# Peptides against a protein of PDB entry 4PN1: the designs that were tried, part 76

Target 1, 261 residues: chain A of PDB entry 4PN1
Amino acid sequence: KIEMNFLNKPIVPDTTKVISNFLTHYLITEPVEHVEIEAKLGTLIDLETQNRFEFPVMNETILNPEFNLRTRFESDMTASEHKYLNEFLNQAFRDSQKPGRLPFAYKHTKQVDLFYETEDNSRDKIRVSKNQSDNQVLACVKKRRVADLFLYCPNDAFDIRISISDELPVSMPSGNQQPSLTRLKDRVGYVHQEIKIDLTKTTQNDPVYDTTERHELEVEFGNIADLRDRAQKAKDGMEAPLFRRVQLFMDNVRILRREHS

## One batch from the design tools (peptide; made by RFdiffusion4, then SolubleMPNN)

Design b1_p15_7_s3 (from b1_p15_7, 10 letters changed)
Fold by OpenDDE base, seed 3:
Structure b1_p15_7_s3 (fold): chain B 261 residues (1-261), chain A 15 residues (1-15)
Amino acid sequence: as target 1 above (261 residues)
Amino acid sequence: VPEWILKNKDLLYKP
């Protein structure tokens, strides 16, 4: 007979444990009220070389946030890479509609994001999102970045930033206020087992750099209440449900970061 | 230092 290991039981990777602990902190220990948890594909750039960061590791590695490695994260990719990922996800969507599979849900949205200064001149701007076609308000929020966790992925096309954000719903700005910045977003969203995968093209007019287009791919936990419940259970000594959910999330991220044009 | 880092400190890279 063959067994999977000397315990004949599944083993949880350290990456899953570390990420689970990170999430548990901001879900339970020091809870963010309106939490958004997403992973973005991009590149860790070495500030000294301006090239992709090089670290003495040979596989997926969570960087220790206690150390300043003099890096920046660029959450962007080429148009060709973005197109390839779109085609890849479209195929995955089609395949998931077959009998015996769990189907993807699909949504295409085009929106305008308007950024407003706050009355108190706080660092955080109010973002009003509107549908491009009819100007219907979709959301009005103040978003604050709380924490980041970086994964260096030397064998894959992309590195990963996992971010904890606080998205506070707020009242609409006064009708007399002018936006300080406007962005156009073309977003294709895929949802599978409550994990959201978004491809976004962002167009912004910059007075210095003219019109710029950014191509982003993000993976988000679509059910925060469930995730928080799992994190609480983990704190109470039952870690398996949280580990399984984080593993699912990371497996989706791993699939995507390996794809390139 | 966040608690979650302290829990994993022995598994993390140390220069």
Scores: peptide ipSAE 0.020, ipTM 0.400, DockQ to the pose 0.628
Fold by OpenDDE base, seed 5:
Structure b1_p15_7_s3 (fold): chain B 261 residues (1-261), chain A 15 residues (1-15)
Amino acid sequence: as target 1 above (261 residues)
Amino acid sequence: VPEWILKNKDLLYKP
C-alpha cells in the first residue's frame, strides 16, 4: 500500500494558495465590478542590464510585489515562437475532438481598436473595438489595470504576468473626437473548460516610431461568476473548489510556457 | 505595498 504523505491527504502547493488569495482579494474583499483576470507570457527584464532578470531561484517563483526589483515585463515573443504555439494549439484542438475528450472551441477574429482620450483627461483611454470586415462596433470600454502578480520561470521559455483589470463599459466618444491611437488585431482564440487561450498578432502605427508588430499569448478565466462563487466559498472556509480551478488555470499556463521550437 | 498584501500579510512569513 502506498500513501501520498505521512498524513495520507492531498496537499496544495503554495503557488496555488498565493494566487488564490490574490484573486480572492479582488473578487470578494475589495471587489472589482467588471473584472478581467488574465495571464500573459513574456519576459521579466532587468532594467539595469536590459537582459532577462536573473533571480537566485531554480524553479517557478512568485515575486513579492512589496519589493522594487527594478524590472519591467515585456509581453512579446518572436513570430517563429508564435507560429509554433499556434501549430501546437491547433494540434491540441484536433486531439480534443476525439471521442472521450472534452473539445476545444475555436474562433478567429480580426478587429481594429481605436483609442480615445477621456473628457476629464484621465490616464485611462476609451477603447472602441470594431470588426475589420464590416466595421461593426464590438465593444466600447475603459480598461483600468488594478493589480499584477509576476512569476519568474527560469526553466521555461517565458515568465508570466497575472493581471487583474477593470473593464468598464462606457458610451461612445463624441463624433468629432479623433482617435489618439489605432491598433489592428488578428486573434485566434481557443476555449477549453472555460479557460480562454488567445494568440494575438498586433500591428500598431506610432507617429514617432515605425510600424511595430507584436505577438502575444494570453490565458484568461472565461467564467468570472463561477470563479467569484468559488472565492466566496474559500472565504467561508471551503477552499478546495477555488484551489482546483486555479490549479487548472496554472497547469494550462505551464504547458504553454514550456512549448517552444 | 499592494493593499492585498497588507490585508493578507499572514501569507508572507519572514523567519
Scores: peptide ipSAE 0.032, ipTM 0.517, DockQ to the pose 0.315
Fold by OpenDDE base, seed 2:
Structure b1_p15_7_s3 (fold): chain B 261 residues (1-261), chain A 15 residues (1-15)
Amino acid sequence: as target 1 above (261 residues)
Amino acid sequence: VPEWILKNKDLLYKP
């Protein structure tokens, strides 16, 4: 007979614990009401070299937010990388439709995001999202970034930023207001076990700078209510359900960040 | 120091 370890019990990786505690804080302890929790693939850039930072670690590492590491996070990738990931996810989708698997759901969305200044000159802009085809309003929100947790991944193509955001629904801007910024989003979304994976191509027209295109991949918790329930249970001393969900989330992230063209 | 670290220190560093 083979056992898992000398206790013959599951062990939880530190990464899972740290992330779980991070999430529990913003779900339960200091709760964000309209919380969005996502991981973005990108690159930790050393502000001194403007290259990818080289931390003295050999594996996936959560960076301690207590330290100013003089880095920025670039949530972008090349068109080639983005295309590769799209093809990869399409194949994963197809494979998941086979008998004995849990299937992906797929959705392609094209939307326009219009950004408006607030009447009180708040730093947070109002975002109106519309469907490109029929111009129907999909959402009107004021999004606030609440917290970030960064993972340096030296062995993988991408580093990770896990972000907590507050998406507050707000009333539509006055009809007399013009948007300060317009973004086109072409998004392909994959959902597996309530984890959302989105590939997004964003086009932005800057009046000063030429049209910029950004390629992003994000992984999001698709069931916040369930996650909040799990976090509450964790706060009450039953951590296993939360750990399992965080582990699933991170395993999906780990798969994606290892892929490259 | 982020508030979540301060509030969850016991959870983070619990053996």
Scores: peptide ipSAE 0.026, ipTM 0.444, DockQ to the pose 0.212
Fold by OpenDDE base, seed 4:
Structure b1_p15_7_s3 (fold): chain B 261 residues (1-261), chain A 15 residues (1-15)
Amino acid sequence: as target 1 above (261 residues)
Amino acid sequence: VPEWILKNKDLLYKP
């Protein structure tokens, strides 16, 4: 007979606990009402060297936010890396359609994001998202970044930023208001077990730098209500459901960050 | 130390 360990009980990795704690805070303790929780693939850049940050660790580690490491996070990748991930996810989608698997859902969207300044000149802009084909309004929100948690991943192609955001639904800007910024987004979305994976190509016209293109991959919790329920149970002493959900999320992130061209 | 760490430290290090 084989047992899991000398206690014959499941053990939860510290990474799962730390992330679960982080999420519980912003879901339950100081709840963000319209919370978005996403992980972006990217690179922690050392501000001094402008190269990838080097921390004296040998595996995935959550950076302590109390320390200013003089880093920035670049949520971008090369076109080739992005293409590779797209092909990888397409294959994963196809494989998931086979009998005995849970299928991916797939959605390809092309949208325009219009950013508007607020009347009070607050730092937070109103984002109106429209479908490129029919100009249908998809969303109108004011997004505020609440918190970040960074994972340094020395063995993988990408580092990870987990972000808590507040996406407050707001009324449409007045018809006379001009957008301060316009972004085109070509987004391919994959959903598996309510975990959303988005590949996004963003094109932006900058009057100074001409047209810029960014390639992003993000992983998002697709069912916030369920996650909040799990977090509440965790606060009430039943942590297992939350840990399982965070583990699932992180395993998906880990798969993706290992893939590169 | 971020407040979320302080408030929920017990979740990380429960006996």
Scores: peptide ipSAE 0.043, ipTM 0.508, DockQ to the pose 0.219

Design b1_p15_7_s4 (from b1_p15_7, 7 letters changed)
Fold by OpenDDE base, seed 3:
Structure b1_p15_7_s4 (fold): chain B 261 residues (1-261), chain A 15 residues (1-15)
Amino acid sequence: as target 1 above (261 residues)
Amino acid sequence: PPQWLLENSHLLYKP
């Protein structure tokens, strides 16, 4: 008879435990009220070499935030890589529509983001998002970055940044205010088991630089209330639901970061 | 180690 291991039970990866601890802090211990939790694909750049960071590890590794490694994270990819991921996700969508599978949901959105200065001259800007076709307001928020956790992935096409943000709903700016910045976003969104996967092309007109186009892929927890409930249960001694949800999230991230053109 | 790791160390080290 063959068993899984000497306990004959599934084990939880260490990465899952560490990320679960990170999330529990900002969900329960020091709770962010309007929390957004997302992972972005990108590249850790060594500030000294301007190349991809090299660390003496051979697999997926969470970097300790207590250490300044003199790195920056670039949440961007080539147009070719972005196109490849789009095709990959489209195929995954099609396959999920087959009998016996849980289906993806799909949404394509073209929006304009308008950024406004706050009356208090705070560092955080107000973002008004509008649908490009009918100019309908989709959201009006003030977003604050709370924390980041970086994963160095030497064997994969991309490194990962997991970000905790606070997205505070706010009232619309006064009609007399002019936006300080405008961004066009073309976003295709996929949802599977309440995990959101977004491919975004962002176009920005800068007065100093030519029009720049950025290509991003992000993975987001689509049900924060459920995640917060799971984190609370973990604090109360039942860790399994939280671990399962974080494992699902990370497995989706792992699938995506291995893909490249 | 970061504070959040210490606060939730029971998730990592309990038998």
Scores: peptide ipSAE 0.178, ipTM 0.715, DockQ to the pose 0.193
Fold by OpenDDE base, seed 2:
Parts: sequence; structure tokens; C-alpha cells
Structure b1_p15_7_s4 (fold): chain B 261 residues (1-261), chain A 15 residues (1-15)
Amino acid sequence: as target 1 above (261 residues)
Amino acid sequence: PPQWLLENSHLLYKP
């Protein structure tokens, strides 16, 4: 017989534990009511060099948020990289439709996001999202970034930002108010085991600057209620369900950040 | 370490 290890029990990586602790805090301890939890692929840029951050580690590493590393995170990739990931995910989708697999779901969405200033001049803008085809309102929210956790991934094409956000539903802006910013989003969404993977091309028209286009890939927890339940159980001493869910999430992220043309 | 790590240390440091 072969055993897993000298205890013959599963072991949970530190990365999974740390992320689980991070999530538990914002799910249970200081709960964010309308929480969104996502990982974005991008690049940690060293503000001193303006190049990708270099840290003396040789593998995936969660950066300690208590240290100012003088970095910024660029949640963008080239059009070529984005296209490649789209093709990769399309193939993964097709493969998942085969017998014996759990299938992906697929959705293509085109939306426009309209940003409005708040009456109280709050820093947080109101975002109205509409379907481009029929102008149907999809959402009206005030989004607040609550926390970030960064993973430096020296061996992969991308670094990772895990973010906690609060998306508070709010009333529509007054009919006389004009948007301060408009963004077009072309989103291809894949869902597997309630983990959402979105490829988004964002076009922004700036009156001063030329139209900018961004290419983003994000991985999101698709079932927050279940995740919150798992986090509560973890807080109560039953960690395994949370660890399994976080591990699944991170494995999907790891697959994507390693993939390049 | 960050507060959330300390608060949920039982998840990380539990034997």
C-alpha cells in the first residue's frame, strides 16, 4: 500500500490556509454584506523600476499586506494573450462537454457601464450597468474595494490580485444626471463548479485621451452563500469544506496564470 | 501579521 504521507492524511498548503483566513475575515468576522470575491490576472509593477516586481522567491508567494513594497498592480494583458486565453477556455469548455466530465456553462455578454457621481460627492461612484442590445438595466450599484491580497508568481505569466469588494445596490441616479464615465464591456464568461471565469474587453472613451482598451481575466466565487457557510463552519472549527473550495478556486487561477502563447 | 491572519490563526496554525 502507498500512503499520502507519514500521517496518511491530506495536508493543506499554507497558501490555502492564508487565503481561507483572509476570506473568513471578510465573510464572517467583519462581514461584507454584498461581497464580491475575485482574482484578477495581471502584473505587479515595481514603482522604482517600472518593470515587473522582483522578489527573492522562486514560487507563488502571498505578499504580506503590512509591508509597503512600492508596487502597483496592472490588471491588464495584451490582446494576443487575451485571445489565447479565450481559445484555451473555449477548448476547455468543449472538453468538459464530454461524457464523464462536469460541463462548463458559457455566456457572452455585452454591457455598458455608466458611472455617476454621488450627491454627497462620495469617492465611490454609482455604476449603472446596461445590456448593450436592449438597454435593459442589469445593475445599479455602489462598489467599494474593501481589501486586496497579492500573489507574486515568478514562474508564471501573471501575478494575481485577490480582491474583496462590497457591491451595494443603490437607487438609479436622477434622470437629469449625466454619467461622468462610460465603459463598454465585452465579456465572455465561463462557469465550472460555480467558479466564474470572465474574459473582458473594456473600451473606455476619454474626452481628453484616446479611447483605451483593456483586456482582463478574472476568476470569481460564483456561490457566495455557500462560501460564507463554509467560512462559518471554518470559524466554528470545521475547516475542510472551506479549504477544499479555496483550493479549487486557486487551482483554476493557477491553470490560467500559467497559460500563455 | 495582518489582523485577519491573527484572528483566524486557528485555521493556519492548528496542528
Scores: peptide ipSAE 0.188, ipTM 0.732, DockQ to the pose 0.211
Fold by OpenDDE base, seed 5:
Structure b1_p15_7_s4 (fold): chain B 261 residues (1-261), chain A 15 residues (1-15)
Amino acid sequence: as target 1 above (261 residues)
Amino acid sequence: PPQWLLENSHLLYKP
């Protein structure tokens, strides 16, 4: 007979516990009302070298936010990498439709995001999202970044930023107000077990700079109410449901950051 | 360590 370990019990990775603590703070302890929790693939850049940051570790590592590492995070990839991930996810979608599997859901959305300054000149902008085909308003929100947690992943193509945001629904800006910024978004979305995976191509026209194109991949918790319930249970001493959900989320992120041509 | 880690330390370290 083979046993898992000397206790013959499953072990929760330390990464799962740390991330669970991070999420529990912003779900329960200092709760964000309209919370969005996402992981983005990208690169930690050393501000001194302008190259990928080199940390003296050999595997996935959560960086301590109390230390100024003199880095920035670039949430972008090449068009070829983005295309490869799209093809990979399409194959995963097809395989999930087979008998005995839990199926992916799929959605393709083309939208325009219009950004407006607030009347109080706050740093936060109002974002109005519209469907490109019929100009239907999809959302009108004020988004505030609350916290970030960075994972350095030396063995993978990408590093990870986990972000906590507050996405507050707000009224439409006055009809006389002009947008300060316009972005076109072509988004392909996949959902599996309430984890959202989005591939987004963003085109932005800058009056000063040339038109820029960005390619992003994000992974989001699709059921915040369930996650908050799990976090509350963890605070009350039942940790397993939270750990399982965070482990699922991180395993999906790990699959995606390892895939490259 | 971050404040959120201290507040939820029970998730990391069980007696």
Scores: peptide ipSAE 0.231, ipTM 0.757, DockQ to the pose 0.190
Fold by OpenDDE base, seed 1:
Structure b1_p15_7_s4 (fold): chain B 261 residues (1-261), chain A 15 residues (1-15)
Amino acid sequence: as target 1 above (261 residues)
Amino acid sequence: PPQWLLENSHLLYKP
């Protein structure tokens, strides 16, 4: 008989624990009401060099937010990288349809996001999302970024930003109000075990600047209620369900960030 | 360490 270790119990990596603690704070301790929790693939850029940040570590590392590392996070990738990830996910989708596997769900959405200023001149804008095909309103929200956690991944193509946001449903702007910004989003979404993986191509027309295109990949917790329940159980001394869910999430992120063209 | 890490320190150090 083989045992896992000298305690014969599963061990939880520090990364899982730290992220679990981060999530628990904003799910339970200071709960965000309409929380969105996602990881974006991108690049930590050193503000001094404008190159990818270099830290004296050799593996995935959660950066301590107490230290000003003089970095910014670029949640973008090249068109070729984005295409490669799309092909990779398509293959993963196909493989998951085989007997004995849990299948991916797939959805393709084209939407337009209209951004409106708030009457109180708040930094947060109202976002109205509409389906491009029929102009149906999909959502009207005021999104606030609450917290970020950055992972430096020196061995992979991408670094990671885990973000907690509050997406407050709000009333539609007045019909006489004009949007300050319009963005087109072409999104392909893959869902596996309630983890959402979205590839998004965003096009923005600026009257002053040329049309900008962004290619993003995000991984999101698709069942916040379940995650909150797991976090509550963790606060109550049963950590395993939370750790398992965070581990699943992070393993999916780890798979994706290793892929590149 | 961040406040949220301290608040949930039991998750890190529980045997």
Scores: peptide ipSAE 0.225, ipTM 0.746, DockQ to the pose 0.188

Design b1_p15_8_s1 (from b1_p15_8, 8 letters changed)
Fold by OpenDDE base, seed 1:
Structure b1_p15_8_s1 (fold): chain B 261 residues (1-261), chain A 15 residues (1-15)
Amino acid sequence: as target 1 above (261 residues)
Amino acid sequence: DERILTVEKADELYL
């Protein structure tokens, strides 16, 4: 007989605990009403060097937000990296359709995001998302970035930003109001065990500047109600369900950030 | 580049 440890009980990595506490704060303690929780793959850039951030650690490390590390996060990757991840996820999708596995779901969405200024000149713009094919409104929200948690991943192709946002549903802008910005989004989405993985190509046209394109990969909690329930249980002393869900989320993130051509 | 996303349909991927 083999045991897991000298207590013969599961133990949770510190990373899982830290992230769980971070999520619990914005799910339960100071709850965000229309919360979106996602991890984006990208690169922590040192503002002083303009190169990838260097920190004296040897593995995945959550950066302490209390310290000004003078970094920025670039939530972008090359077209080649994006293509590789797409192929990787396609293969994962195919493999998951086999007997004995839990299958991925797949969705392809092409949308246009129209950004509008608010009447009070708030820093948060109203985003109207429309389907490119039939121009049907998909969403109209005012998105507020609430908090970020950055993971420095020196051994992987990407660093991670976990972000908590409030996507407040709002009324459509008046018909006389013109958008200040328009973006095209081509998104392929994969869902496995209610974890959403999206590959998104964003195109932005500017009349003065050249067209800009971004390539993003994000991992999102697809069931916020369940996550909130787990977080509440954690606050009540039962942490295991939350830890398991966060571990699942992070394992998916870890798989993806390790992949590169 | 539109080729950055290999847009396979779910049904195509399943087959």
Scores: peptide ipSAE 0.021, ipTM 0.527, DockQ to the pose 0.015
Fold by OpenDDE base, seed 5:
Structure b1_p15_8_s1 (fold): chain B 261 residues (1-261), chain A 15 residues (1-15)
Amino acid sequence: as target 1 above (261 residues)
Amino acid sequence: DERILTVEKADELYL
């Protein structure tokens, strides 16, 4: 007979605890009302070298936000990498439809995002999202970035940004107002155990700059009410449910950031 | 779980 350790009890990874505490702060301690919590794959860029950031660590590590590391995060990848991940997720979807598995849900959406200035001239813009085929309004929101947590992943193709946002539903802009920016989005969304995985190809036309195309992959908590309940339990001394949910989320992120052609 | 196979719904961005 063997035991898992000298206490013969499961142990929670430190990364899980740190992320759980970060989420608990914005779910419970200083609660964001219309909270969105997502992880994006990308690259931490060293502003001094303009190359990928290098840090004296050998594995996944959370960067301390109190230190100015002179970095920026680029939430983008090549078309080839994006295509590979699409094929990978399609295969995962197919495999999940087999007996004995929990199935993925899938949705393909083509939308246009229109950005408008606010009446109070705030830095935050109003985003109106419409379906490209029938021009139906999908959403009208004002999104504010509240906080970020960065994970440096030296052994993988991508680093990770976990973001807390406040996505406030707002009224449509005045009919005479013109959008300051327009983006076309081609998005495929996968949902497994209430965790949403989105692949998005974004095309942006600018009169001054050349047309730009971005390729993004994001992982989002699909059940905020459940997550908030788990976070409250954690504050009350029962941490296990929150840790399990965060572990599931991070394992999905880890699978995706390791995949490459 | 003896769930029956579901019809393929997934497609690609790059076809």
Scores: peptide ipSAE 0.022, ipTM 0.540, DockQ to the pose 0.013; fails the geometry check
Fold by OpenDDE base, seed 3:
Structure b1_p15_8_s1 (fold): chain B 261 residues (1-261), chain A 15 residues (1-15)
Amino acid sequence: as target 1 above (261 residues)
Amino acid sequence: DERILTVEKADELYL
């Protein structure tokens, strides 16, 4: 007889525990009311070398936020890499439609984001998102970044930033107010088991610089209420539901960050 | 958005 270990029980990866604790803090301990939790694929850049950060580790590791490593995170990739991931996700979508699988849901959205200054001149801008085709308002929010957790992934194409944000729904700005910034977004969104995966091309016109295009891949928890319930259960001593959900999230992230052209 | 629909075929960003 073969057993998986001397307890013959599954074991939770340490990464899952660390991330679960991080999420629990902002879901339960110091709860963010309108929380958004997402992972972005990108690159940790060493500010001294301007190259990808190098750390004396050989696998996926969470960086301790208490240490200033003099890094920045670039949440961008090449158009070629982005195209490859689009093709990859489309194939995954098709495969999931087969009998015996749980299907992906899919949505393609072209939107314009209009950023407005607040009356109190706060640093947080109001973002109005509109559908490009009919100018219908999709969202009006004030978003604040609350916390970040960085994963250095030396064996993969991308590093990861997990972000906690507060996305407060707010009233539309007055009709006389002009936007300070406009961005065009072309986004394809995939949902599988309430985990959202978004590929986004963002175009921004700068009056001083040439038009810039960014290519982003995001993975987001699609059911915050469920996640919060799981986090509460974890605080109450039942950690398994939270660990399973975080493991699912991270496995999806790991699949994506290993793919490249 | 959570207004994602199930479709028969996903399209490409890069046509």
Scores: peptide ipSAE 0.043, ipTM 0.610, DockQ to the pose 0.015
Fold by OpenDDE base, seed 2:
Structure b1_p15_8_s1 (fold): chain B 261 residues (1-261), chain A 15 residues (1-15)
Amino acid sequence: as target 1 above (261 residues)
Amino acid sequence: DERILTVEKADELYL
């Protein structure tokens, strides 16, 4: 008979606990009403060197937000990397359709995001998302970034930003109002066990600059209600359900950030 | 397995 450890009980990594506490804060303690929780793959850039940040750690490390490390996060990747991840996820999708597996769901969406200034000239813009095929409105929201948690991943292709956002549904802008910015989004979305994985190619036209294209990969909690329930249980002393869900989320993130061509 | 027959084909972003 083999035991896991001298207590013969599962243990929870600190990473899981820290992230769980972070999520619990914005789910329960200071709850965000229309919360979106996502992780984006990208690169922590050292503002001093303009290169990828170098920190004296040897593995995945959550950066303490209380310290200004003079970094920025770039949520972009190369087209080649993005294509590779697309192929990788397509294969994962195919493999998951086999008997004995839990299948991925898949959706390809093309949308246009129209950004409008608010009447009060607030920092947050109204985003109207429309389906490119039929121009139907998919969403009209005012999104506010609430908090970020950064993971420095020196051994992997990408670093990670976990973000808490508030997506407030709002009324459509007046018909006479013109958008200040338009973005085209080509998104392939995969869902596995209510974890959403999106590859998004974003095209933005700028009157001053050439058309820019961004390539992003994001991982999102697809069932916020369930996550909130788990977080509440955690606050009440039962942490295991939350830890398990966070572990699943992070394992998916870890798989993705390790992949490269 | 019916799900294999009914699942949508995965696509590519760059096609």
Scores: peptide ipSAE 0.015, ipTM 0.521, DockQ to the pose 0.013

